Peptides against a protein of PDB entry 5OOQ. Designs and how they scored, part 173

Target 1, 227 residues: chain A of PDB entry 5OOQ
Amino acid sequence: YREDVRQVVTHPANALSFLQPGRLVEISVNGKDNYGWGAVVDFAKRINKRNPSAVYTDHESYIVNVVVNTMYIDSPVNLLKPFNPTLPEGIRPAEEGEKSICAVIPITLDSIKSIGNLRLYMPKDIRASGQKETVGKSLREVNRRFPDGIPVLDPVKNMKIEDEDFLKLMKKIDVLNTKLSSNPLTNSMRLEELYGKYSRKHDLHEDMKQLKRKISESQAVIQLDDL

## One batch from the design tools (peptide; made by RFdiffusion4, then SolubleMPNN)

Design b2_p25_8_s4 (from b2_p25_8, 7 letters changed)
Fold by OpenDDE base, seed 1:
Structure b2_p25_8_s4 (fold): chain B 227 residues (1-227), chain A 25 residues (1-25)
Amino acid sequence: as target 1 above (227 residues)
Amino acid sequence: EAEIEALKNRDPSTAPPLTREELLK
């Protein structure tokens, strides 16, 4: 169900009005290259100069230029072509322990995992010396400011998606989330957490709390995989 | 915390970019 929501949210009819300069977006390229949160520079309709009659899917019909601060330092960023979402080989996010740099990458709407409700200041000339690094610093600061995650646009409240089938989908998701929260295991974990606050044996309660969190996280992951 | 909640609840369609002050707090 999460993918279904993503498909609706990232559709041009819904997404483009929220892709103003500086809009925070969570980026995953080809389902494997996770760049984390980036900031929108601009977007344009995809044009194939070689084949003007080329037909793209809705999610591939636009190119969004985004600043990321997680590009692997040794990536061939000089080979990036503006408004070409086909990234050169070696363009990837930094792995754990690797150094990263700031880069502007062209992506399709299909590479947007989520759209944030916040915008960063976007310099008018992002290609000027030091400008992408300034945005990169701002990206670090916003992640620091929101340790629980950057707030995501509400599809109904913020994006005003009023499609009946979509609303039904959202209701189903809410019901499933409610069922998960009402799961006896989740409730037992909460109860133990509550009891842990009253128990003098703080160490055992911390261990139980951690175990309960792991179980809840596991259940949440399972349910999210079913969504 | 209240400031963070205020940022989360502002209208994203009309809200300006984050100020330096909002970002650094």
Scores: peptide ipSAE 0.559, ipTM 0.934, DockQ to the pose 0.675
Fold by OpenDDE base, seed 3:
Order: structure tokens, then sequence, then C-alpha cells
Structure b2_p25_8_s4 (fold): chain B 227 residues (1-227), chain A 25 residues (1-25)
């Protein structure tokens, strides 16, 4: 059930509007590499320059650059490629007893475990010397200040997810939590329907974004011709 | 405690980034 909620929350139609610079996100790469809470630098639509016809799932269609402070110190961070979510071998979080460093890693939406309701200050140039470490310090401080955990966005109250099927899912989860019963929710079919609804909303949003970009590009060309 | 609760109750869509003072308290 938690995974079903996560899939809805991390869908582009819901998540992208909350991925402002500095947004706290909990990161798990490939379901095994837990980096803990990081901070969003930026995000972009995933583009494969080598294969422009590549189609990605909704959750893999965007790349989110995040600052983490839990990168293993001996990880080959120099091999990280901006906007490439396929991480090099050896890129992993530090284990217990290992030293960690701050790094900027590109992840997909599918690697977001949760989205926090808080944002950190994000420097304008995170790649400048010492900036990622500053964010890393802020990450430590926020974890210290919230010992019970960083507050997570409420899907209904904060994210305004008003889909009836999702609300039914949430109600079922609440009932199950109250009853302390592990009833299997056969929500797989409902999840597919939800994905279809969100996909349509996302497509419209992307179309609008593309249109705005084309308008901006056309205006920029006109200004260059006048100089 | 009251300050922490106030931070939790902010509208995440409009709330500014945490200030240094808010982090260090």
Amino acid sequence: as target 1 above (227 residues)
Amino acid sequence: EAEIEALKNRDPSTAPPLTREELLK
C-alpha cells in the first residue's frame, strides 16, 4: 500500500510542482541504495540525445539532481554525468562506519521515497567549491532538528490529490492502520487507472511547457537579429 | 516544540526555504 501511494505521489503530474530548488526528498536508488534525505537542485525532462525516440515510463521520464551528504567517500563521483541517472558502478551510500561526502547525483522520480514539506536554501551555483558541503551541513541540521523524522508532504492536504480512487486508497490505508490488520489491498487495477488519469494530465502540462519554450526561443531569435 | 509544529504546518507550495536561524534553533 505504501508503494502504491509512493507511485502516485512521485508521478510527474503530482511531484514536479513540489521539486523546487532546496526541496527535501528521501532517496532510494534501485530500491537498495538508501541515501536518506537530500535536497533538490533542479530537474529536467529526460532526453536521450543518442536515441531521441526513446520512450521512458512516467517515473523515469525526468531527471532530478539532488544533493546528498551520505555518498561513500571512495565512490567514483568524478564519473557522475549530469542528467544521467544511470549511476556508475561503485556509486553508493556510505555504510555504517564508513566516511561519507557530499555529492550531487542525478536520479529519477522512481528513486524518490518521499517528498518533504520543507525546503533548504539552495545556492545558485551548487557546483562551486564548498557549496554542496554547505547544503550537506544544512541536511545534518534539519535531521537534528527533526529527530522524529522530516515531515512528509500530505498527498491530499498539501499536494491536493483529489482523485476519487486515490482518496479511497488513502481511506483504506487509514482503516488498515487503525485495525492493525495487513489486509492485502487488491489496488493494482485501480493503480493502473490512476496512472492513466495522471498521464493525461502530465501530457497536457508538458505540451504547455513545450509551447512556452518554443515561444521563448522564437523571441530570443528575434532579439538576436535586432542586435 | 511550537516552532517545529509551525514549520510542519506551513504551506509547502509557498513556504520559503528554511533560514539558518530556523535550522540552528
Scores: peptide ipSAE 0.563, ipTM 0.937, DockQ to the pose 0.583; fails the geometry check
Fold by OpenDDE base, seed 4:
Structure b2_p25_8_s4 (fold): chain B 227 residues (1-227), chain A 25 residues (1-25)
Amino acid sequence: as target 1 above (227 residues)
Amino acid sequence: EAEIEALKNRDPSTAPPLTREELLK
């Protein structure tokens, strides 16, 4: 059930509107590399220049750049490529007793465990010297202030997911948390139906984003011509 | 405790980033 909720929450139609710069997100890469809470730098639609016809799943169709403060110090961070979610070998979080550093890593939506309700201040140029470390310090302070965990977005109250099947899923989870009765198979079928509904919402979101870009570009061109 | 609860109850769609003061308390 938790995974079903995660799939809905991290779907582009729901997640992208909450991935503003500085948004806190909990990160797990490939289900094994837990980086803990990081902060969103930016995101972009995944484009394969080598294979323009490449089709990605909804959860793999966007790349999110995030600042983490748990990168293993000896990880080959110099091999990280912006907007390439295929991480080089050796890129991993620090284990217990190991030293960590701050890094910006590109991840897919599928690598987001949860989205926090809070945002950190995100410097305009995160690649400038010392900026990643500043965000890293802020991440440590947030974790200190919230020893019971950083507050997570409420899918219904905050994200306004009003789908009846999703609401039923949430109610079941609440009941299960109380009664420990899990029937995961029933939720998987409903998830496919939910994805069909979210696909349309995703298309609208992308259309709006493209329209906003075109408007901004057109305004910039007009300003240049008036100079 | 009251400040932490206030932060938890902020509307994530409209809330600004945490200030340094809010972070260091």
Scores: peptide ipSAE 0.570, ipTM 0.939, DockQ to the pose 0.574; fails the geometry check
Fold by OpenDDE base, seed 5:
Structure b2_p25_8_s4 (fold): chain B 227 residues (1-227), chain A 25 residues (1-25)
Amino acid sequence: as target 1 above (227 residues)
Amino acid sequence: EAEIEALKNRDPSTAPPLTREELLK
């Protein structure tokens, strides 16, 4: 059920409007590398220059750059490629007893475990010397300030997810948290239905965005020709 | 504690980034 909620919350149709600079997000890469809470720098639509016809899943169709303060100190961070979510070998969080550093890593929406209701101040130039460390300090402070955990966005109250099936899912989760009964099959079917609805919404949104860009580009060309 | 609750209840769509003072309290 938690994964089902995560899939809905991290879908582009819901998540992107909350991925403002400084947004706190909990990061788990490939279900193995837990970086803990990080802060969003920016995001962009994933483009494969080598294969422009590449089709990504909705959760892999965007790249989110995030500041983490849990990167293993000996990780080859210099090999990180901007907007490439395929992380080089050796890029991992520090284990217990290891030293960590601050880094900016590109991740997909699928690597977001949760989205926080709070934002940190994000410097305009995160690549400038000392800026990542400043964010890293802020991450430490927020974790200290919230020992019970960083507040997570409420999908209904904050994200305004009004889908009836999702609301039913949330109610079931509440009941199941009270009642240790899990029916994973019913949840998976509902997730697919929800995913289908959100996928269509996302496609329409992207189409509209592309259309707006084309219109803007056409207007810019017309203005240049009038000059 | 009351301040933490106030932070938790902020509208994430409109709330500004946390200030240094809010982080240090």
Scores: peptide ipSAE 0.562, ipTM 0.937, DockQ to the pose 0.601

## One batch from the design tools (peptide; made by RFdiffusion4, then SolubleMPNN)

Design b2_p26_1_s1 (from b2_p26_1, 10 letters changed)
Fold by OpenDDE base, seed 1:
Structure b2_p26_1_s1 (fold): chain B 227 residues (1-227), chain A 26 residues (1-26)
Amino acid sequence: as target 1 above (227 residues)
Amino acid sequence: SFTPKIYELTDEELEELMEEFKEKQE
C-alpha cells in the first residue's frame, strides 16, 4: 500500500508542482541507498544526448537535483554530473560511524520516498563555496526539531490528488489501518469530506490513470482477502 | 543557536503553487 501511494505521489503529474527550491524530500536511491531528507535545488526533464530516441518511464523522465548532508565523505563527488542520475560507483550515504559531507546529487522521481511539507530558504547559488554546508546545517536542525519525523505532504489534502481510484485506495488503506509515512486520512468520513471539498478536475496523464486503476483493482483484491 | 530558515506551506499556498505550475506547462 505504501509503495502504491508512493507511485502516485511521485508521478510527474503530481510531484513536479511540489519540487520547488528548498522543498524537503526523503531520498532512497535504487531502494538501497537511503540519504534521508534532502532539499530540492531544481529539476529538469531528462534528456539523453547520446540517444535522443530514448524513452523513459514517467518516474524516470525527470531529474531532481537535491542537497543531502549524508554523503559518505570519501565518495567520489567530483565525478557527479548534473542532471545525470546514473551515479558513479562509490557514491553512497555514510554508514554508522562514517563521516558525511554535503553534496548535490541528481535523482529521479522514483528515488523520492516522501515529499515533505517543509521548505528551506535556499541560497541563490548553491554551488558556491559553503552554501551546501549551510543547507546541511539547516537539514540537521530540521531533523532535530522534528524527532518524530518531518511532516509529509498529505496526498489528498495538500497535493489535491483527487483521482477516484486513488481515493478508493486511500479509503482501503484506512479500513486496513495501514501505517503510512503520510497518513492523510483517518476514516471514511474524512475521505468524503475531502472529496466534496476538493472536487477539481485534474488533467492526468493516461499512463497514470491506468496505473491508479490497476492499483485500485489490486488493493480491492487484497482487501477482500484480508477482511 | 542556529535557527534554520524553514517554513511550512499552507494549503492555500500549495494550491497557488500548483496552479502556477500548471500555467507554466501550458
Scores: peptide ipSAE 0.081, ipTM 0.566, DockQ to the pose 0.684
Fold by OpenDDE base, seed 2:
Structure b2_p26_1_s1 (fold): chain B 227 residues (1-227), chain A 26 residues (1-26)
Amino acid sequence: as target 1 above (227 residues)
Amino acid sequence: SFTPKIYELTDEELEELMEEFKEKQE
């Protein structure tokens, strides 16, 4: 059921509006490479220039660039290609006892384990020398301040996901956690229905550049007012 | 000591962002 919730939360129709610069996201690539919490740089619609007819799933249709501070130091980070979520072999998080570095990695929505209810102030040019390390320091500080974990966006209260089937799923999870056993098949069917509704309601193939800019600008204004 | 600027979005701010997104998608 947690995976079902994750699928809904990370669906483009829900996630994209929360992928502002500096948004904290928990990253797991290929279900095995856990980078921990990183900070969103930006995102874009996934385009295959070599194969314009390529069709991606909803969760693979966008590329999110994120700063992580857990990259293994000897990873071939020089082989990383912007907006290519197929990471080169050897790109991995540092294991215990290994040294880590900061890196910007392109991921798909499917690699987002959770979306945090925190944002970092991001440098204007993250690719400038030393800027990713600044973000890395910020990430460490956040982890220090939240030893029990970074707060996750509430899908209903914060993300305002009001789909009836999703709400039923959430209620079911709550009930199951307290009293009953799981029914994954029923939930999966409902999840598919939700995705169908989202796909029909939202143009997930739209260029998000303008929206991204607007969101960024709006947040900047809010930040200035709060200072 | 290094102190990063961090903040949580308010529910109101989140709602505004969601509405803007919806408007763009309609």
Scores: peptide ipSAE 0.117, ipTM 0.620, DockQ to the pose 0.488; fails the geometry check
Fold by OpenDDE base, seed 5:
Structure b2_p26_1_s1 (fold): chain B 227 residues (1-227), chain A 26 residues (1-26)
Amino acid sequence: as target 1 above (227 residues)
Amino acid sequence: SFTPKIYELTDEELEELMEEFKEKQE
């Protein structure tokens, strides 16, 4: 059920509005590499220049750049490609006893474990010398201030996810946390329905964005012709 | 000493951010 909630929370239709610069997110890449809490730099729609026709899942359709302070010091961070979530071999969080550094990594929405209700003030140019380290210090301070964990956005109260099926799912989770009375299969079916609804919404938003871009491009061309 | 600026967002602030995002998408 936690994964089901995560899938809904990290869906573009819900997550993107909360991925402002400085937003804290908990990062787990490929379900193996836990970077802990990082800070969002920015996000962009995933574009494959080599294969423009590439179709990504909703959770893989956006790239989120995040600052982490848990990158293994000997990771080949120089091989990181902007907006490429396929991380080079050797890019991993520091293990216990290893030294870590700050790095900006591109991740997919699917790599977000949770979205925090905290935001850092982010430098304007995160790539400038020392800026990542500043964010890293802030992240350390956050962890110090919140030893019991960073407050996570409430999907209903904070994220305003008002989908009836999701609300039912949340209620079931609450009930299950108290009583194992709900059938997981029923919840899975509802999640699929929810996913379908969000997918359709995302498609509409994408279409609208594309349309707006086309309009903007057309207007730009008109302005150029008027010069 | 570096004092990190950490903000806990209120529900109202979150709502405003969501609205701003929606407006940018419209």
Scores: peptide ipSAE 0.325, ipTM 0.837, DockQ to the pose 0.647; fails the geometry check
Fold by OpenDDE base, seed 3:
Structure b2_p26_1_s1 (fold): chain B 227 residues (1-227), chain A 26 residues (1-26)
Amino acid sequence: as target 1 above (227 residues)
Amino acid sequence: SFTPKIYELTDEELEELMEEFKEKQE
């Protein structure tokens, strides 16, 4: 259920409007490299100069540049290529006990775990000396102020996602969360059964992609004009 | 002490942002 919600939330038709400079996003690259909360610098439609005819999935069709403060200090950050989400070997977050540095990394929408309801005021030139470190300090301060976690955008109330199938999914999740509080073991089995039945009837992710495809294409045009 | 400039969008501000986005799509 959480992954299905994430797929809908991070779809270009829904996410791009909320990826303003300074927007906080929680980052996980390749499902294993957790950088924690970072700050959006900008985003652009993914263009392959070597293969202009390349077709990307919706979740891989945009590159989001983000400032993170959890980059492993010995990572080869000098090998990072702007607007290339295929990160060089050795680019990873610092583990416990390791030193970290601030870095700007290019990621895809698929690498966003959640979108926060907070923004930082970003410097005009993030590439200037010391600016990314300033953002890094700000990120630390935000984490200090929100020890229980940074508030996440509500998909319905904040993002105004009004797809009927999505709303049904959200209602089911709410019901299940309420039931899990009463009987965890019985509810977990029932959750799998309900999810299995619903997923077999409707692929909510695919349905959302089809419904929002035209909007996503329009957003790409707007972004290119604004860059 | 260093105090970062942060802000949280209100529901009203989010609604305005969504309306502006819709207008750009039209």
Scores: peptide ipSAE 0.052, ipTM 0.555, DockQ to the pose 0.474

Design b2_p26_1_s2 (from b2_p26_1, 11 letters changed)
Fold by OpenDDE base, seed 3:
Structure b2_p26_1_s2 (fold): chain B 227 residues (1-227), chain A 26 residues (1-26)
Amino acid sequence: as target 1 above (227 residues)
Amino acid sequence: SFTPKIIELTNEELEKLREEFKKKLE
């Protein structure tokens, strides 16, 4: 059920409006590399210059640049390619006892475990010397202030996801959490079916296309102003 | 001591951000 909720929360139609600079997100790459909580720098629509006709899934169609403070010190960070979420071999979080450094990594929406209800003030130029380390210090301070975990955005109260099937799923999860002793709801329609219904009811594809166009146009304007 | 600026957003602030985002997409 948690994975099912995550798929809805991290869908572009829901997640992108909350990925402002400084937004805290919990990061897991390829389901195995846990970087912990990082801070969003920016995001962009994924464009393949070599294959412009490439079609990506909804959760892989955007690249989010995030600052992490848990990168293994001997990782080949110099091989990181901007806006390429396919990370070079050796890029991994530090294990227990290993030294870590701060890095900016490109990830997909599918690599977001949770979106936090906290935002950091970000430096104007994150690539300037010492700036990513400053963000790293801020991340450590956040973890210190929230030892029981960083507060996560509520999908209904905070994100205003009002889909009936999703609400039904959330109610079922709440019932299961309260009824730890009662029989697992055998009639749990697999979330794949609920997500499929959600995706079909909301022409999320068309809404995403419109959103993608508007984001692309906005990014083009921002890039022109930054030149 | 280094004190990072951390913002916890209220529901009202989140709603405002959503509206601003929608306007940017218009």
Scores: peptide ipSAE 0.130, ipTM 0.698, DockQ to the pose 0.583; fails the geometry check
Fold by OpenDDE base, seed 5:
Structure b2_p26_1_s2 (fold): chain B 227 residues (1-227), chain A 26 residues (1-26)
Amino acid sequence: as target 1 above (227 residues)
Amino acid sequence: SFTPKIIELTNEELEKLREEFKKKLE
């Protein structure tokens, strides 16, 4: 059920509106590399220049750049490619006893474990010397201030996810947390329905954006021809 | 001493951010 909630929360239709610069997000890459809480730098739609026809899942269709302060010091961070979520081999969090450094890593929405209700003031140029480290210090301070955990956005109260099926899912989870009585199969079916709705909504939004771009481009071309 | 600037967002602020984002999509 937690994963089901995560899938809904991290769907572009819900998550993107909360991924402002400085937003704290909990990061787990490929379900194995836990970087802990990082800070959002920016995000962009995933574009494959080599294969423009590439189709990504909703959760893989956007790249989020995040500052983490848990990167293993000997990770080949120089091999990181902006907006390429396929991380080079060796890019990993520091393990216990290992030294860590700050790094900006590109992740997919699927790598977001949770979205916090905190934001950091982010430097204008995160790539400037010392800026990542500043964010890293801030992240450490946040963790210090919130020893019981960074407050996570409430999907309903904060994120205003008001889909009836999702609300039912949340209620079931609450009930399950109190009583193990909810059928996981029913919840999975509802999740699929929800996902379908969000997917359709996302597709429409993208179509609208593409249409607007085409219109804008056409108008720009017309204006250029008129000059 | 370094003092990190941390913002705790209210529901109102969150709503504002959501609306701003929606407007950017229009």
Scores: peptide ipSAE 0.342, ipTM 0.856, DockQ to the pose 0.659; fails the geometry check
Fold by OpenDDE base, seed 4:
Structure b2_p26_1_s2 (fold): chain B 227 residues (1-227), chain A 26 residues (1-26)
Amino acid sequence: as target 1 above (227 residues)
Amino acid sequence: SFTPKIIELTNEELEKLREEFKKKLE
């Protein structure tokens, strides 16, 4: 059920409006590489220059650039290509006992585990010397301030996902969490129908993305150190 | 000491963001 919720939350129709620069997101790449909480830099519609006719799933149709502070120090970060979510071999989080560094990685929406209700002020030029490290320090501070976890956006109250089938899913999950006897029958077919509804709004999502980028740029802070 | 500026958005603020986003799409 959690995965079903994640699929709905990370759909472009729902997620893009909340991916402003500095938005905290929890990152898991390929279901195995957990980078923890990172900060959104920007996002763009995925374009395949080699194959312009390439069709991507909704969750793979956008690329989100995020700053993480858990990159393994010996990862070949120099091989990272902007807006290419296919990460080079060796790009991985640091394991226990390993040193980590800050990096900007391009991910798909499918790599977002959760969207936080926290936003950092982001440098205007994240590629400038020392800026990624500053964001990394901020991420460490956030984790310190929120030892019980970063608050996650509520899909219904905060994100205003009002689809009836989704609401039913959420209610079932709530009942299970309260340890009440319930027979939650969530049919996988309903999820597909739900995705179909969002897919029809794809053009709207693209427009929303462009708008969000403009808003994000206007809210960028020159230096996080000045705060 | 380093003090990052962190914003926790209220429901009202989130709604404003959504409305602004919708208006830009019109």
Scores: peptide ipSAE 0.369, ipTM 0.869, DockQ to the pose 0.502; fails the geometry check
Fold by OpenDDE base, seed 2:
Structure b2_p26_1_s2 (fold): chain B 227 residues (1-227), chain A 26 residues (1-26)
Amino acid sequence: as target 1 above (227 residues)
Amino acid sequence: SFTPKIIELTNEELEKLREEFKKKLE
C-alpha cells in the first residue's frame, strides 16, 4: 500500500510541481541503491534522441537531476551521463564504513522514495567546482537537524491530491491500519485497481501539460529568433 | 560553522509553487 501511495505521489501529474531546485527527495535507485536524501537540481522530460519514437512509462518519462552526498568514492562518476538515468556499472551509494562523495545523478521519478517538505538554497551553478560539496554539507546539516527524519509531504494536506480514486486509496489504507484482520491481498488488489484508474486519468492530463509546455517553449524560442 | 539555508515550506507556499508551475505550462 505504501508503494501504491508512492506511485501516485511520484506520478508526473503530482510530483513535478514539487521538484523545484533544492527540493529534498529520498532516492532509491533500482529498489536497492539507497542514496538517502538528496537535493533536486532540475528536471526535464526524457527524450531519446536516437529513438524519438521511444515511449516511456509515466514514472520514467522525466529525468530528475539530484545531488547526493552518499556516492561511493570509488564509483566511476566520470562515466555519468547527464539525463541518462541508466547509471553505469559501479555507480552506487557508499556502504557503512566506506567513504562517500557528492555527485549529481540523473534519476527517474520511479527512483523517488519520498518528497520532503524542505528545500535548500541551491548554488546558481551546481556544476562549478565545490558547489556540489556545499550542497552535500547542507544535506548533512539537514540530517543533523532532523534526526527523526526529514518531514515528508503529505499527499492530501500538502500536495493537495484530491483525486477521488486516490482518496479512496488513502481511506482503504486507513481502514487496513485499523482493521488488521482484513485480507491484505484483497485490499491490495483493490488499491492497485484504483491506482490504475488514477493513472489512466492523469496520463491524458499530463500529456496535455507537456504539449502546452512544448508549445510555450517553441513560441518563446521563435520570439527570440524574431527579435 | 557552516549554516545551510534551509526552507520548510508552508502549505500556502506549496500552493503558490503549484500555481506557478501550472502557469508555466499554459
Scores: peptide ipSAE 0.277, ipTM 0.823, DockQ to the pose 0.635

